# Peptides against a protein of PDB entry 3V4O: the designs that were tried, part 151

Target 1, 234 residues: chain A of PDB entry 3V4O
Amino acid sequence: DQPLAKDKVALLIGNMNYREHPKLKAPLVDVYELTNLLRQLDFKVVSLLDLTEYEMRNAVDEFLLLLDKGVYGLLYYAGHGYENFGNSFMVPVDAPNPYRSENCLCVQNILKLMQEKETGLNVFLLDMCRKRNDYDDTIPILDALKVTANIVFGYATCQGAEAFEIQHSGLANGIFMKFLKDRLLEDKKITVLLDEVAEDMGKCHLTKGKQALEIRSSLSEKRALTDPIQGTEY

## One batch from the design tools (peptide; made by RFdiffusion4, then SolubleMPNN)

Design b2_p23_1_s4 (from b2_p23_1, 11 letters changed)
Fold by OpenDDE base, seed 2:
Structure b2_p23_1_s4 (fold): chain B 234 residues (1-234), chain A 23 residues (1-23)
Amino acid sequence: as target 1 above (234 residues)
Amino acid sequence: SLEEKLKEYKEKYEEEKKKLEKL
């Protein structure tokens, strides 16, 4: 039986113009192209650029309110970030230097909130740095994700990858988006799709041994971004 | 302001919703 989504909603965040950190360029084009692709997949897409901490928190909160039983949610973030002790943090444009966890949004906390919504599918894609922040010693204790959460988490950017992409590849998109956009519209289970993207990245001479897509999933059902919305005729 | 950004977010969502409903 073809899985059906109750609704499809996406929040895309691209942070570029940081106040106290290096400015980025890739998120602009990547968010734009992803927006267009997701709209073709009948997602209701909200794309936001250069969000402050307050704005990011509000955007995520509002996004979470849209998630409910059977809803397909996709959250994409491109910008600065860090990972400490298994916890990933998205960095708002107004974050101080150095930034700390209190100034940032914890990905795992958001994932925890997503799992409580009983969604049909949650996809969280991160295109951000994974380096450790030595200025933040906070060790949050996070609950493990439920096995039935139907969450797919993709983590695309390694340390220095964005700078490498911009300076050396001459690509219009980030490397992750370059390969993602080629497959995103395929009618495949989302984990299969992302795995193929990961393989494509691994074959690329630009990323081989430098960047990899990490995929974490609790998805046990054949859910695809192409799944139709319930009550709609396709 | 946060309210303005929230408003913008909601407006964008509603606009996208309307577009999809018209399809």
Scores: peptide ipSAE 0.022, ipTM 0.565, DockQ to the pose 0.025; fails the geometry check
Fold by OpenDDE base, seed 3:
Structure b2_p23_1_s4 (fold): chain B 234 residues (1-234), chain A 23 residues (1-23)
Amino acid sequence: as target 1 above (234 residues)
Amino acid sequence: SLEEKLKEYKEKYEEEKKKLEKL
C-alpha cells in the first residue's frame, strides 16, 4: 500500500552574514532551490536567512510543534558549525568569536525532541563544517536516540579548508545542494535517494575526496518525500 | 522579525539571480 503523510512541513535555515565570522554566500541560493523543490513535493516550507540565536531557537521550537503523528518533517541548515565529542552545533549569525556551545544550537538535542514525536518521517539535513572547536570544552550528556525514531540524518561536509561552489542551471550552488537537487524529486525511499546523492558526489571529479555525505537512519519503513498527503490523490 | 528575514531573503535572491544572468 502507498504510504501516506498526515502533513508535510519543512524549516530551512541559511546563515551567511555572520557578525564575527567569515561570511558565506551559497546558503542564499541553496535555500531558495530547496524551497522550490520541497514546494513541488507539497511541503509547507518556511525559509529563513541570517538568524540570531534567539531567532533560531524560536524557529526550531515552532517547527517541532508542527511535528505530530504521521507528519513528515524536514529540517535543513546551511551555515557555520562544528562538531565536538560527537555533538554537532549550528552557529547563529550573532555568535561571538570564539563561539561556545552556549551560543549555538545542539543538533542532537533537536533530534532527541524529534524522536518524541510519532512522525511518519523526520529528515534532518546539515550543510556545515564539522571541525572541532578547541575553545569549547563542554561535554554534553545526551540520551541515546530511540530505535523507532523514524529519523534520517544527512550530514554534508568538506574535508578541506576550501569551500567549493558549482554553477548549476545558471546559479551557483553549494556542492551538496548541486547533487541533492538533481534527485530530490525522485519517488524513492529517502535513504536510497540520499545514498545515490552520496554516490554522485563520490564519482564527480570535482568533489571526489573533498566533499562527502554521511547518512544515519533509524527508518524501518519505505518512506519517500513524494508520498502523498492523506486526503489527496496523485 | 522572521517576516523581515523572509522579505530580505527574497530581495537578495532576486538581486543575485539578476547578476548571474548577466554573466
Scores: peptide ipSAE 0.018, ipTM 0.534, DockQ to the pose 0.138
Fold by OpenDDE base, seed 5:
Structure b2_p23_1_s4 (fold): chain B 234 residues (1-234), chain A 23 residues (1-23)
Amino acid sequence: as target 1 above (234 residues)
Amino acid sequence: SLEEKLKEYKEKYEEEKKKLEKL
């Protein structure tokens, strides 16, 4: 039997116009393209650009409130970030320079909250740098994801953990999104789909040895973004 | 409904962004 989603909801965040950090361009196009693709997959999509810390926290909180038993959730973030001792942090546009964990959103904390929602599927995609932040000495305590979490975590990274953008036609595009968009509509298990994206990135001369996709999952069931929504009208 | 929540959420953030852009 084909898996059914109770509902499909996505939160897409693209941070570009940082106040105290280098500006990015790719998130604008990437969020736009991903929005259109997810809508074709019957996701209810909220796309937000250039969020402050307060806005990001509220957005994530509201997103979490939408997650419930059997719901398919997708959270995408493109922007600056860092990783210290296995904890990843999304950087709001109003983050100071240097920023610290107190100024940022911890991905692992969000994942922890997601696993409590008994979702049918939860996909978290990060397109951000993973450089160590030497100004943050916080040692995170990481809890392992529950086996029943149904979480798929994709982390797009560059060599040296720097964000890499490709300038094309006057616009900067994220490399991750370039490959993701080609496969996102395929009726495949989400982990298989992401693995194929990772392979495409590895074969491309532009990304070979420069950018990779790390995939972590606790998904024990065949779940795809193409899975239909249950006939319940919300 | 989920749609209502999303709408409310979207409207709230759009309003907040407009306020920030005017600053």
Scores: peptide ipSAE 0.019, ipTM 0.513, DockQ to the pose 0.038
Fold by OpenDDE base, seed 4:
Structure b2_p23_1_s4 (fold): chain B 234 residues (1-234), chain A 23 residues (1-23)
Amino acid sequence: as target 1 above (234 residues)
Amino acid sequence: SLEEKLKEYKEKYEEEKKKLEKL
């Protein structure tokens, strides 16, 4: 009854050294630690820092090439971002100020492409601000996403700058990663795991009222990051 | 090389981690 992954592939992006926006610190540490954890889960991990728009698009393209039917795909992003009209945008380090959708990568577009690959699981972990960008009035005409019932979004949102929160809390990691890393290796349905992370964040005095985890999912199967890869013996 | 880049990244990681932990 245990679900199997055909393969496990993760793309981790941490943007911190922005040219025209406030610099961040946490992505460096967070990407590193998440890389190590996902490798323990037998993910093939591509970890990249400080990507330009061109580099980010290329990284996503390469990531998509590794996806196939039944493959578990995980995309992690830490950096600046925004959300307009239900679309989440990751901001490259060379994005202008103000940035627009044409300068950024739309997560929903990536999801669409992942769905075309008939993946077994699609996990998005987005540690970014999700404030509305008032300088971007573009409404993307996106094709309707397929109903695949294998999508999990974890949105880590903070009220202030991540760097500010780290400096005041004395944390080595970003707040989201601090709690995620403690549970990521647990053999639990990914939505249950993330829910527990959300609870941990809510109970901590350092994060209470400062950062929250929003979970959106359509996952109909008990799929976990610990699920074995098909054809492998453990 | 990839190994050199990884080494550099690890060093930067450790340095940054230490800075953050001291805050």
Scores: peptide ipSAE 0.019, ipTM 0.540, DockQ to the pose 0.158

Design b2_p23_2_s1 (from b2_p23_2, 12 letters changed)
Fold by OpenDDE base, seed 3:
Structure b2_p23_2_s1 (fold): chain B 234 residues (1-234), chain A 23 residues (1-23)
Amino acid sequence: as target 1 above (234 residues)
Amino acid sequence: MLTLEELKKRVEELKEAYKKELE
């Protein structure tokens, strides 16, 4: 039987113009392209750029309120980030230098809240660095995702201090978005789709050994971004 | 407290500005 979504909602955040950190360029184009693709998949998309800590927290809180039983949710973040002892943090544009956990948004905390919403599908995609922050001594959060959470977590990362962008179809994308956009509209289980994206990244001479996609999932059902919304047929 | 709609509006204004720069 064809699975159905009660609704489809997406929040896309791209941080570029940092006040105390190096500026980025890729998030602008990546957020724009992802917005267009998700709209083709009938997602209601909110796209935000250059958010302060206050704005990011509000945006995430509002997004969580949109999640409910049977809803398909997608949260995408592109910008600076770091990872300490298994805890990942998204960095707002007004974060100080150096930043600490209290200045940033903890991914694991958000995931914990997502699993309580009984969503039909929840996808969290991170396009940020996973560098260690020696100025942060936050205690690790070791909460495991519930088996019934239907959450798919994709973490696109790069090794080293340099950011890589690739020209594709006349546009300058981040590496992750370059490969994601070619497959995002495919009618496949989302974990299969992301796995294929990971393989594409690994085969490309421009990205192999430089960029990787880590996938973590509690999804036990065949769910796809192309699944129709209840009351509609495609 | 800022709403998503308020934030979205701000971003849309920025996007429009970028489009004009590309023209």
Scores: peptide ipSAE 0.040, ipTM 0.571, DockQ to the pose 0.127
Fold by OpenDDE base, seed 2:
Structure b2_p23_2_s1 (fold): chain B 234 residues (1-234), chain A 23 residues (1-23)
Amino acid sequence: as target 1 above (234 residues)
Amino acid sequence: MLTLEELKKRVEELKEAYKKELE
């Protein structure tokens, strides 16, 4: 007896055209391809590009309102970011230079809110750098993820390393999406799927020592992105 | 790609759908 999702919702954010920071290219293609893949998995997908701080906060808040008991949620972000003292931050396109925590969205705070929703599955994927921001000394007190949260967190960069884009190699996708897209439609437990993606990244000479996938999970059930929605035939 | 306004609209639509399902 396979698990069922009450519904499937996804929010994809790709920030490229920063006002005060280097512009990116990969998020456009990555968000586009991920959107198409998730739609094949019957996710209701909202894809947004180049969000300001205000817009990002609103988008995340609205997304959280869609999360409920038994719902499968997926939040994906591609863009600039940083990590200080175990706290990760997503950088809006209108962030000042240098950016600070008050200008950015704290990933761990969002995860905390997600765990309160009693979702059937909640996946948070980050494709951003993990470098330190010396201009931000904020040290938030963070709570550990609850065991019952069913949250899977994927961070597609090495600790303290900047996100590496293979734009010079002729590849349209970012490194993470390059490997993720090949496995995303597989009917496997999401943690197993992501682990295989991590292995693929690890054995590739293009990514070895430059980018890795860190996985954190409180998922104790066999949940897959391919799980059917309740009330539908599969 | 969706705008913020489109996102808000989508959220409202989904909320209404859930509300109807719970009735």
Scores: peptide ipSAE 0.028, ipTM 0.577, DockQ to the pose 0.089
Fold by OpenDDE base, seed 1:
Structure b2_p23_2_s1 (fold): chain B 234 residues (1-234), chain A 23 residues (1-23)
Amino acid sequence: as target 1 above (234 residues)
Amino acid sequence: MLTLEELKKRVEELKEAYKKELE
């Protein structure tokens, strides 16, 4: 039987105009293009740019409230970030320099909250750095994702040098979005889709050895972003 | 190419539309 979503909701966050950190360019176009693609997949999409810590926390909280049994959720973040001891943090635009965990949003904490929502599918995509922050001494306790959480986590990162962009159709995209957008509308299990994106990134001479996509999943069912919403014809 | 201001405007429109859809 065709899997059905109770509803489809997405929150896209792109931080680029940082107050005390280098400004980014890719999130601008990437969020816009992803919004359009998700709309084609019948997602209800909220897209936000340049969020402060307060705004980011509120946005994530509101998004979590939308998640419920059978709902398909997608959370996307593009911006600065860091990773310490397996804990990933999204950096708001008003974060101080240096930033610490209390100034940022912990990805693992959000994932933990997501798994409690009994969603049909939860996709969390990160396009941010994974460098260590030596100014953050906090070591959060990591809990394993539940087997029934149906969460797919994609982490795109650039190793070494600063992130670079590839122009496509006169617009500059982040590397991850460039490859993601080519496959996002495919009717495939989301983990398969992302795996193919990862392969594409690995084969490209521009990204080989420089940028990779890490995929973690607790998805035990065949779920696709193209799955129809319950009550609709397909 | 979309400017930052144009995108912000679009985002606001999407936000409002989203709220209406959920009501």
Scores: peptide ipSAE 0.017, ipTM 0.500, DockQ to the pose 0.040
Fold by OpenDDE base, seed 5:
Structure b2_p23_2_s1 (fold): chain B 234 residues (1-234), chain A 23 residues (1-23)
Amino acid sequence: as target 1 above (234 residues)
Amino acid sequence: MLTLEELKKRVEELKEAYKKELE
């Protein structure tokens, strides 16, 4: 009765040491903690830090190759980013100042490619700002998620379009990770889990009105990160 | 933390594992 994953793979990217942009601190801790959590969930996790454009593109391409029928995939990015007219872009550490779309990775394009896969579950989590880039006049390309894509897209954003960090338990986590880590191991449908995270963020005085989690999903089946892998003892 | 090369290696390992499962 319990759904089974063919395999569980995760790619975590944390960009901190930007060459021409403000350095960040939270991605290091967040990627580290998320790695540990996902490993407890039997994900095969690859965590990469401070990726150049070339490296990011390669990493994403390789990750996409892992997405196959029945596979559970999770892609997490923490770093600088921007959003113009619905198009979101992840900023590599070697991006110029100002950065442009050709120097960045378009999230929607990646999501489109994910939809071509017959994954059992595909989770894409973004922890980046949504600040508009006035130097990018790229025409918006919006495509709705397909019902059969089984994609859950989480976008953690801040009101000020700047990264906030919270000192918690001796660690300086991003706000999103602070709440996510408390629930990630729960055996719940992933959309329910993320909704609860969003609610926690909304109730917290520190984050109320300042940080939010936007969730978009095409998931019509019950899928959880805790779902066991086929052929395993669990 | 893994490097890009380690990622590539990991991907290849997973690909081989998938092939075995599909057989």
Scores: peptide ipSAE 0.021, ipTM 0.541, DockQ to the pose 0.090

Design b2_p23_2_s2 (from b2_p23_2, 10 letters changed)
Fold by OpenDDE base, seed 1:
Order: C-alpha cells, then sequence, then structure tokens
Structure b2_p23_2_s2 (fold): chain B 234 residues (1-234), chain A 23 residues (1-23)
C-alpha cells in the first residue's frame, strides 16, 4: 500500500537582491527549476523572489495555514542566512546591516509550528550560509521537535557559495540544487533521496569540503514526494 | 497582511521575469 497525500503544497523563496548585503545569483534559477520539478510531482507551488521581512513572514504564515492533517508540505529557501547557537535564520532582502534575529525569520520557530499541523510529510530545505552572526547575541529557547512530526529538514551549507557564483559566468544552479534536481523525481523515501544527494555532493571534487547537506528527520514512515494525492488515479 | 492569493498574483508577475532572465 502506497501512502497517500491529502494535498501537496510548496512555498519557494529565493532572495537575491539584498539592499544592504551582497547580491546573489543562484536563487533565481534554483527556484525556477525547483518549481517546475515540484509541479511535475503535483505540488501546488508558490514561488517568490526578493521578499522583505514583512512579505516573508506573511508568506510563511499563509503557507502554514495550508498545512493540515495528511498534507504534504515543502518549504524551500535560498538566500542569505546565519546560524547562532543551533538556531538558523533566513535573511530578508530589506534586512539592515548588520542584521539581527528580530529582522530575520527563525527556522526552528517555523519547524515548531509545522509539527503542530499533523502533516503527512513536511520538508524544509535551506540553501543558505551557516555563518555565525557576531552582531546577534540573542539565544532563543526552542522546544525539541516531536517524534511524530514527519518533518524532514535539509540544510545545505554554502561556505563557498560566493566563490561558486563568481566562478560561474551566467545563470547557473547553486550546488545543492544541481544535485537535488537530478534525484528529486525519484520514487524513493525522501530521507533516502536526500541521503543520496548528500553522497553525490560529497563525491564531487567541487563541493567536497566546501558544501555539505545536513539532514534531520523525524519521519518514521515511508513517505515520498512522488506519493499520489488522495482521490487521484494514475 | 498578504494573503496566499495575493502571493499567487505576485508569482504570476514574476513568471515573466523568470523566462526573460533564463533566455
Amino acid sequence: as target 1 above (234 residues)
Amino acid sequence: MLTFEELEEKVKELAKKYEEELK
């Protein structure tokens, strides 16, 4: 028996044109290609670029409202970010320099809200830097993820993202998306799929030692992005 | 606060930008 999704929804955010921070290039192509792939997987996809803090918070809030029992959700972010004391923050395009936690969206807070939605599957993918922000000393107190949350969290660290974007002239994928797109349509348990992506990244001489994929999962069931939506016959 | 519907409208606006940038 194949698991069924009640519905499939995805929110993709790519921030590139920062006001007070270096501009990025990869998120544009990455969001575009991921959108097309997820649509092939029957996801309802909302793709947004260059979001302010206000817009990002609203987008995430609206996305969370779509999550419900049995729903498959996928949240993807590509842009600037930082990590302090195990807490990750997504940086809006209008964030000041230096930015602080109050100007950014806390990933762990979003994950906490996701676990309360009783989703069939919830995938959160981050393609951002994990550098420490010395200008932010705030330590949020976060609860541990529930064991039954069915959340898969993928964190792609871009230590060499700047170098990669500089080296590649024109429009090119980020390193994470380059490997992810080759496997995303495979009918495999999502954690297995991401593990294979991580292995591919580890074998590549361009990414070895520079970029890695960290995977955290509370998924106890065999769930795949290819799982059909309830009521649909193929 | 922006609704999801409003966000979808924004996506439609960005769709043209996607195609233009990828050409």
Scores: peptide ipSAE 0.023, ipTM 0.596, DockQ to the pose 0.110
Fold by OpenDDE base, seed 3:
Structure b2_p23_2_s2 (fold): chain B 234 residues (1-234), chain A 23 residues (1-23)
Amino acid sequence: as target 1 above (234 residues)
Amino acid sequence: MLTFEELEEKVKELAKKYEEELK
Protein backbone atom coordinates (compact mmCIF):
# COMPACT_ATOMS: atom_id res chain seq x y z
CA ASP B 1 0.00 0.00 0.00
CA GLN B 2 1.15 3.53 -0.78
CA PRO B 3 2.05 5.37 2.42
CA LEU B 4 0.31 8.69 2.93
CA ALA B 5 1.23 11.85 4.79
CA LYS B 6 -1.37 13.74 6.78
CA ASP B 7 0.55 16.92 5.97
CA LYS B 8 4.07 18.02 5.08
CA VAL B 9 5.85 20.80 6.95
CA ALA B 10 9.44 22.02 6.94
CA LEU B 11 11.52 24.54 8.86
CA LEU B 12 14.81 25.65 7.33
CA ILE B 13 17.32 27.71 9.31
CA GLY B 14 20.49 29.25 7.91
CA ASN B 15 22.79 31.24 10.17
CA MET B 16 25.47 33.31 8.47
CA ASN B 17 26.00 36.73 9.99
CA TYR B 18 27.34 35.86 13.40
CA ARG B 19 28.12 38.72 15.74
CA GLU B 20 31.06 37.15 17.55
CA HIS B 21 32.06 34.35 15.16
CA PRO B 22 33.22 33.96 11.55
CA LYS B 23 30.58 34.77 8.97
CA LEU B 24 29.33 32.13 6.54
CA LYS B 25 27.99 32.35 2.99
CA ALA B 26 26.75 28.92 1.91
CA PRO B 27 23.62 28.80 4.13
CA LEU B 28 21.90 31.48 2.06
CA VAL B 29 22.08 29.60 -1.23
CA ASP B 30 21.52 26.22 0.40
CA VAL B 31 18.36 27.31 2.21
CA TYR B 32 17.05 28.86 -0.99
CA GLU B 33 17.72 25.74 -3.05
CA LEU B 34 16.25 23.39 -0.46
CA THR B 35 13.15 25.57 -0.12
CA ASN B 36 12.41 25.30 -3.82
CA LEU B 37 12.93 21.55 -3.84
CA LEU B 38 10.73 20.89 -0.82
CA ARG B 39 7.95 23.00 -2.29
CA GLN B 40 8.03 20.75 -5.35
CA LEU B 41 7.43 17.91 -2.91
CA ASP B 42 4.35 19.74 -1.56
CA PHE B 43 5.95 20.73 1.72
CA LYS B 44 4.81 23.84 3.51
CA VAL B 45 8.15 25.53 4.06
CA VAL B 46 9.25 28.24 6.46
CA SER B 47 12.76 29.49 5.74
CA LEU B 48 14.62 31.74 8.16
CA LEU B 49 18.06 33.34 8.19
CA ASP B 50 20.30 34.72 10.93
CA LEU B 51 18.28 33.80 13.99
CA THR B 52 19.09 34.84 17.53
CA GLU B 53 18.78 32.34 20.35
CA TYR B 54 15.33 33.63 21.19
CA GLU B 55 14.15 33.46 17.60
CA MET B 56 15.58 29.98 17.05
CA ARG B 57 13.91 28.58 20.14
CA ASN B 58 10.59 30.08 19.10
CA ALA B 59 10.91 28.78 15.55
CA VAL B 60 11.68 25.26 16.72
CA ASP B 61 8.86 25.34 19.26
CA GLU B 62 6.37 26.42 16.61
CA PHE B 63 7.63 23.74 14.26
CA LEU B 64 7.17 21.07 16.93
CA LEU B 65 3.58 22.20 17.42
CA LEU B 66 2.92 21.40 13.76
CA LEU B 67 4.12 17.84 14.19
CA ASP B 68 1.32 15.38 14.83
CA LYS B 69 0.20 11.86 14.04
CA GLY B 70 0.92 11.04 10.42
CA VAL B 71 2.59 14.37 9.62
CA TYR B 72 5.82 14.49 7.65
CA GLY B 73 8.25 16.96 9.16
CA LEU B 74 11.65 18.18 8.01
CA LEU B 75 13.99 20.37 10.04
CA TYR B 76 17.15 21.69 8.40
CA TYR B 77 19.92 23.74 9.98
CA ALA B 78 23.02 25.24 8.41
CA GLY B 79 25.47 27.26 10.48
CA HIS B 80 28.02 26.98 13.24
CA GLY B 81 27.80 24.16 15.72
CA TYR B 82 29.74 21.94 18.06
CA GLU B 83 29.62 18.49 19.61
CA ASN B 84 30.63 17.50 23.13
CA PHE B 85 30.24 14.06 24.68
CA GLY B 86 27.74 12.92 22.06
CA ASN B 87 25.61 16.06 22.32
CA SER B 88 25.32 18.40 19.35
CA PHE B 89 24.49 22.09 19.55
CA MET B 90 23.27 24.63 17.00
CA VAL B 91 24.76 28.09 17.49
CA PRO B 92 22.56 31.21 17.18
CA VAL B 93 23.98 34.34 15.57
CA ASP B 94 24.03 36.25 18.86
CA ALA B 95 25.96 33.59 20.75
CA PRO B 96 28.91 34.93 22.74
CA ASN B 97 32.52 34.00 22.20
CA PRO B 98 33.12 31.50 23.57
CA TYR B 99 29.63 30.03 23.52
CA ARG B 100 28.25 27.45 25.93
CA SER B 101 25.34 25.04 25.94
CA GLU B 102 23.03 27.56 27.60
CA ASN B 103 23.57 29.85 24.60
CA CYS B 104 22.77 27.14 22.06
CA LEU B 105 20.07 24.69 21.04
CA CYS B 106 20.63 21.03 21.88
CA VAL B 107 19.90 18.74 18.93
CA GLN B 108 19.28 15.66 21.05
CA ASN B 109 16.73 17.54 23.12
CA ILE B 110 14.83 18.46 19.98
CA LEU B 111 14.97 14.87 18.75
CA LYS B 112 13.55 13.73 22.07
CA LEU B 113 10.60 16.06 21.65
CA MET B 114 10.05 14.92 18.06
CA GLN B 115 9.67 11.28 19.07
CA GLU B 116 6.59 12.12 21.14
CA LYS B 117 4.66 13.47 18.15
CA GLU B 118 3.81 10.14 16.46
CA THR B 119 4.82 11.53 13.07
CA GLY B 120 4.63 9.52 9.89
CA LEU B 121 8.13 10.72 9.11
CA ASN B 122 10.49 13.19 10.73
CA VAL B 123 13.74 14.22 9.06
CA PHE B 124 16.40 16.29 10.82
CA LEU B 125 19.31 17.46 8.67
CA LEU B 126 22.34 19.23 10.08
CA ASP B 127 24.97 20.99 8.02
CA MET B 128 27.35 22.25 10.66
CA CYS B 129 30.74 21.68 12.21
CA ARG B 130 31.22 19.03 14.87
CA LYS B 131 34.17 20.60 16.62
CA ARG B 132 34.72 20.08 20.29
CA ASN B 133 34.11 23.12 22.45
CA ASP B 134 36.68 23.14 25.22
CA TYR B 135 34.86 25.96 26.98
CA ASP B 136 31.74 23.87 27.63
CA ASP B 137 31.73 20.83 29.91
CA THR B 138 27.96 20.36 30.14
CA ILE B 139 26.80 16.77 29.72
CA PRO B 140 23.05 16.58 29.22
CA ILE B 141 21.50 13.29 30.29
CA LEU B 142 18.91 12.38 27.69
CA ASP B 143 16.89 9.25 27.09
CA ALA B 144 17.52 7.17 24.01
CA LEU B 145 15.24 7.66 21.04
CA LYS B 146 12.27 5.33 20.75
CA VAL B 147 12.49 2.62 18.12
CA THR B 148 9.07 3.58 16.75
CA ALA B 149 9.81 7.29 16.45
CA ASN B 150 10.17 7.24 12.63
CA ILE B 151 12.99 9.77 12.83
CA VAL B 152 15.79 10.07 10.29
CA PHE B 153 18.79 12.10 11.36
CA GLY B 154 21.36 13.26 8.81
CA TYR B 155 24.56 14.89 9.98
CA ALA B 156 26.76 16.46 7.32
CA THR B 157 30.09 17.37 8.82
CA CYS B 158 33.49 18.64 7.82
CA GLN B 159 36.73 18.22 9.66
CA GLY B 160 39.20 21.06 9.77
CA ALA B 161 39.07 24.82 9.73
CA GLU B 162 38.53 25.17 6.01
CA ALA B 163 35.12 25.90 4.55
CA PHE B 164 34.43 24.12 1.29
CA GLU B 165 31.97 25.38 -1.28
CA ILE B 166 31.34 23.91 -4.71
CA GLN B 167 29.73 25.52 -7.72
CA HIS B 168 26.98 23.44 -9.21
CA SER B 169 24.76 24.53 -12.09
CA GLY B 170 26.11 28.05 -11.87
CA LEU B 171 25.38 28.37 -8.16
CA ALA B 172 27.76 27.99 -5.27
CA ASN B 173 26.40 25.50 -2.74
CA GLY B 174 27.69 23.88 0.34
CA ILE B 175 29.06 20.44 -0.34
CA PHE B 176 26.19 18.61 1.34
CA MET B 177 23.53 20.53 -0.56
CA LYS B 178 25.32 19.97 -3.87
CA PHE B 179 24.80 16.23 -3.61
CA LEU B 180 21.49 16.30 -1.75
CA LYS B 181 19.71 18.41 -4.37
CA ASP B 182 20.51 15.90 -7.12
CA ARG B 183 18.58 13.13 -5.39
CA LEU B 184 16.05 14.82 -3.12
CA LEU B 185 13.17 14.48 -5.59
CA GLU B 186 13.68 10.75 -6.15
CA ASP B 187 10.88 8.41 -5.11
CA LYS B 188 12.90 6.34 -2.68
CA LYS B 189 12.87 5.47 0.98
CA ILE B 190 14.48 8.44 2.68
CA THR B 191 17.23 6.37 4.31
CA VAL B 192 18.13 4.83 0.96
CA LEU B 193 18.16 8.26 -0.64
CA LEU B 194 20.47 9.70 2.00
CA ASP B 195 22.73 6.67 1.80
CA GLU B 196 23.15 7.29 -1.91
CA VAL B 197 23.96 10.93 -1.18
CA ALA B 198 26.60 9.75 1.26
CA GLU B 199 28.08 7.48 -1.40
CA ASP B 200 28.17 10.30 -3.92
CA MET B 201 30.02 12.47 -1.43
CA GLY B 202 32.49 9.68 -0.78
CA LYS B 203 33.25 9.14 -4.46
CA CYS B 204 33.85 12.77 -5.30
CA HIS B 205 37.51 13.75 -5.30
CA LEU B 206 36.59 17.17 -3.95
CA THR B 207 34.99 15.73 -0.82
CA LYS B 208 36.96 12.55 -0.14
CA GLY B 209 38.31 12.69 3.36
CA LYS B 210 36.93 16.18 3.88
CA GLN B 211 33.19 15.85 4.36
CA ALA B 212 30.92 12.95 5.21
CA LEU B 213 27.26 12.29 5.87
CA GLU B 214 26.33 10.36 8.98
CA ILE B 215 22.87 8.78 8.98
CA ARG B 216 20.96 7.60 12.03
CA SER B 217 17.38 6.38 11.86
CA SER B 218 14.58 4.69 13.73
CA LEU B 219 12.53 4.26 10.57
CA SER B 220 11.04 0.80 10.15
CA GLU B 221 8.60 1.69 7.38
CA LYS B 222 9.09 2.57 3.75
CA ARG B 223 8.60 6.34 3.83
CA ALA B 224 9.64 8.80 1.14
CA LEU B 225 9.53 12.57 0.83
CA THR B 226 7.54 11.99 -2.37
CA ASP B 227 4.69 10.25 -0.52
CA PRO B 228 1.41 11.99 -1.34
CA ILE B 229 -0.62 13.97 1.13
CA GLN B 230 -3.84 12.28 2.17
CA GLY B 231 -6.69 13.25 -0.14
CA THR B 232 -4.46 14.24 -3.04
CA GLU B 233 -3.66 10.84 -4.50
CA TYR B 234 -3.65 10.42 -8.28
CA MET A 1 7.08 35.83 20.99
CA LEU A 2 7.14 34.90 17.33
CA THR A 3 4.30 32.89 15.89
CA PHE A 4 4.58 30.59 12.93
CA GLU A 5 2.44 32.97 10.92
CA GLU A 6 4.90 35.74 11.64
CA LEU A 7 7.71 33.50 10.52
CA GLU A 8 5.92 32.82 7.25
CA GLU A 9 5.74 36.52 6.55
CA LYS A 10 9.49 36.71 6.79
CA VAL A 11 9.76 34.07 4.07
CA LYS A 12 8.24 36.44 1.55
CA GLU A 13 10.80 39.07 2.34
CA LEU A 14 13.63 36.61 2.14
CA ALA A 15 12.44 35.28 -1.20
CA LYS A 16 12.91 38.72 -2.71
CA LYS A 17 16.39 38.95 -1.29
CA TYR A 18 17.27 35.55 -2.70
CA GLU A 19 16.24 36.58 -6.18
CA GLU A 20 18.22 39.78 -6.02
CA GLU A 21 21.37 38.09 -4.83
CA LEU A 22 21.18 35.39 -7.49
CA LYS A 23 20.99 37.93 -10.32
Scores: peptide ipSAE 0.022, ipTM 0.577, DockQ to the pose 0.116
Fold by OpenDDE base, seed 2:
Structure b2_p23_2_s2 (fold): chain B 234 residues (1-234), chain A 23 residues (1-23)
Amino acid sequence: as target 1 above (234 residues)
Amino acid sequence: MLTFEELEEKVKELAKKYEEELK
């Protein structure tokens, strides 16, 4: 039987114009192209740029409210970030320098909330740095993803992403989006699709040893972004 | 459960609020 989505909703966040941190360029183009692709997949897409802490928290909270049983959700973030002791944080544009956990959004906390929604599929994609923040000493204890959560978490990382973006400013897209966009419309299980993206990144001489895609999944069903919405025929 | 339209509306309202605060 073909899996069906009750609905398809996506929230895309791209932070570029930071007040107290280096500005980025890639998120603009990446969010734009991902928006267009997801719309072709019949996702309802909200794309937001340059969000403050309050705006980001509000957007994520509202997005979580849209998640329900059988819904396909996709959350994408591109911008500054950091990772401390297994906890990843998305950095709002108004974050102070240095930023701390109380100024940022914890990815694992969001994932915890997502797993409670009984979604048909929940995809969380991060395109941000995984550098350590020495000014944040927060060590939260996080639970592992539940098997029944149907969550796929993709983390595209690059050491020195800012420097890499500058060096490769001739590229229209960020590295992750460059490879993702070529496969996103394929009718494949999402974990298979992302694995292929990871392989493509690994084969590219430009990204070899510089950027990788980490995938974590509790998905036990053959769910694809191309799955039709219930009540619709394509 | 909120609808997508409700989410969009809330986002727009938030944006408007911040724009007003920046004036």
Scores: peptide ipSAE 0.024, ipTM 0.595, DockQ to the pose 0.043
Fold by OpenDDE base, seed 4:
Structure b2_p23_2_s2 (fold): chain B 234 residues (1-234), chain A 23 residues (1-23)
Amino acid sequence: as target 1 above (234 residues)
Amino acid sequence: MLTFEELEEKVKELAKKYEEELK
């Protein structure tokens, strides 16, 4: 028996036009293509670009409110970010230079809130840098994620040189999205799908040793993005 | 539970409010 989703909702955030940081280009195309793909998977998609701290916090909060029992949720972020002591932070476009944790959104905090929801599936995909921020000394102590939270977390990271290469290589998409889009519509368990994406990235000469996909999962069920919505007959 | 439409509306409203504050 195939698992069913009560509903499918997605929030996609792409930050490009930073005020105090280098501008990006890939998030625009990546968010656009991912939006179209997720719509084909019957996701209700909210796509937002160039969000301020206030806008990002509100968007995430509202997204979390949509997460409920049996709901499939997908949160995607592309933009600047950093990682300190195992904590990842998404950087809003109005973040100061240097930015601190108080100016950014903590991924682990969001994940903690996600696990409190009885979602059928929750996917969090990050496409951002994992560079350390020397100006942030915040070390949040977070509880471990629940084993039964049905959360899949994908963290795509690239080195600074990789971001430069994709801009000049003629690639419209970011590297992660380039490989993700080829498999996203496959009817496979989401962790298997992402693992295959990771393998593809590892085999590609353009990304080998430059960009990797880290996957963390508490998913104990065979759930896929292609799972049908409950009550919908096709 | 918020509907998708409600979420979209709220996000848009918040964005507008923020833009107004920056003016």
Scores: peptide ipSAE 0.026, ipTM 0.597, DockQ to the pose 0.041

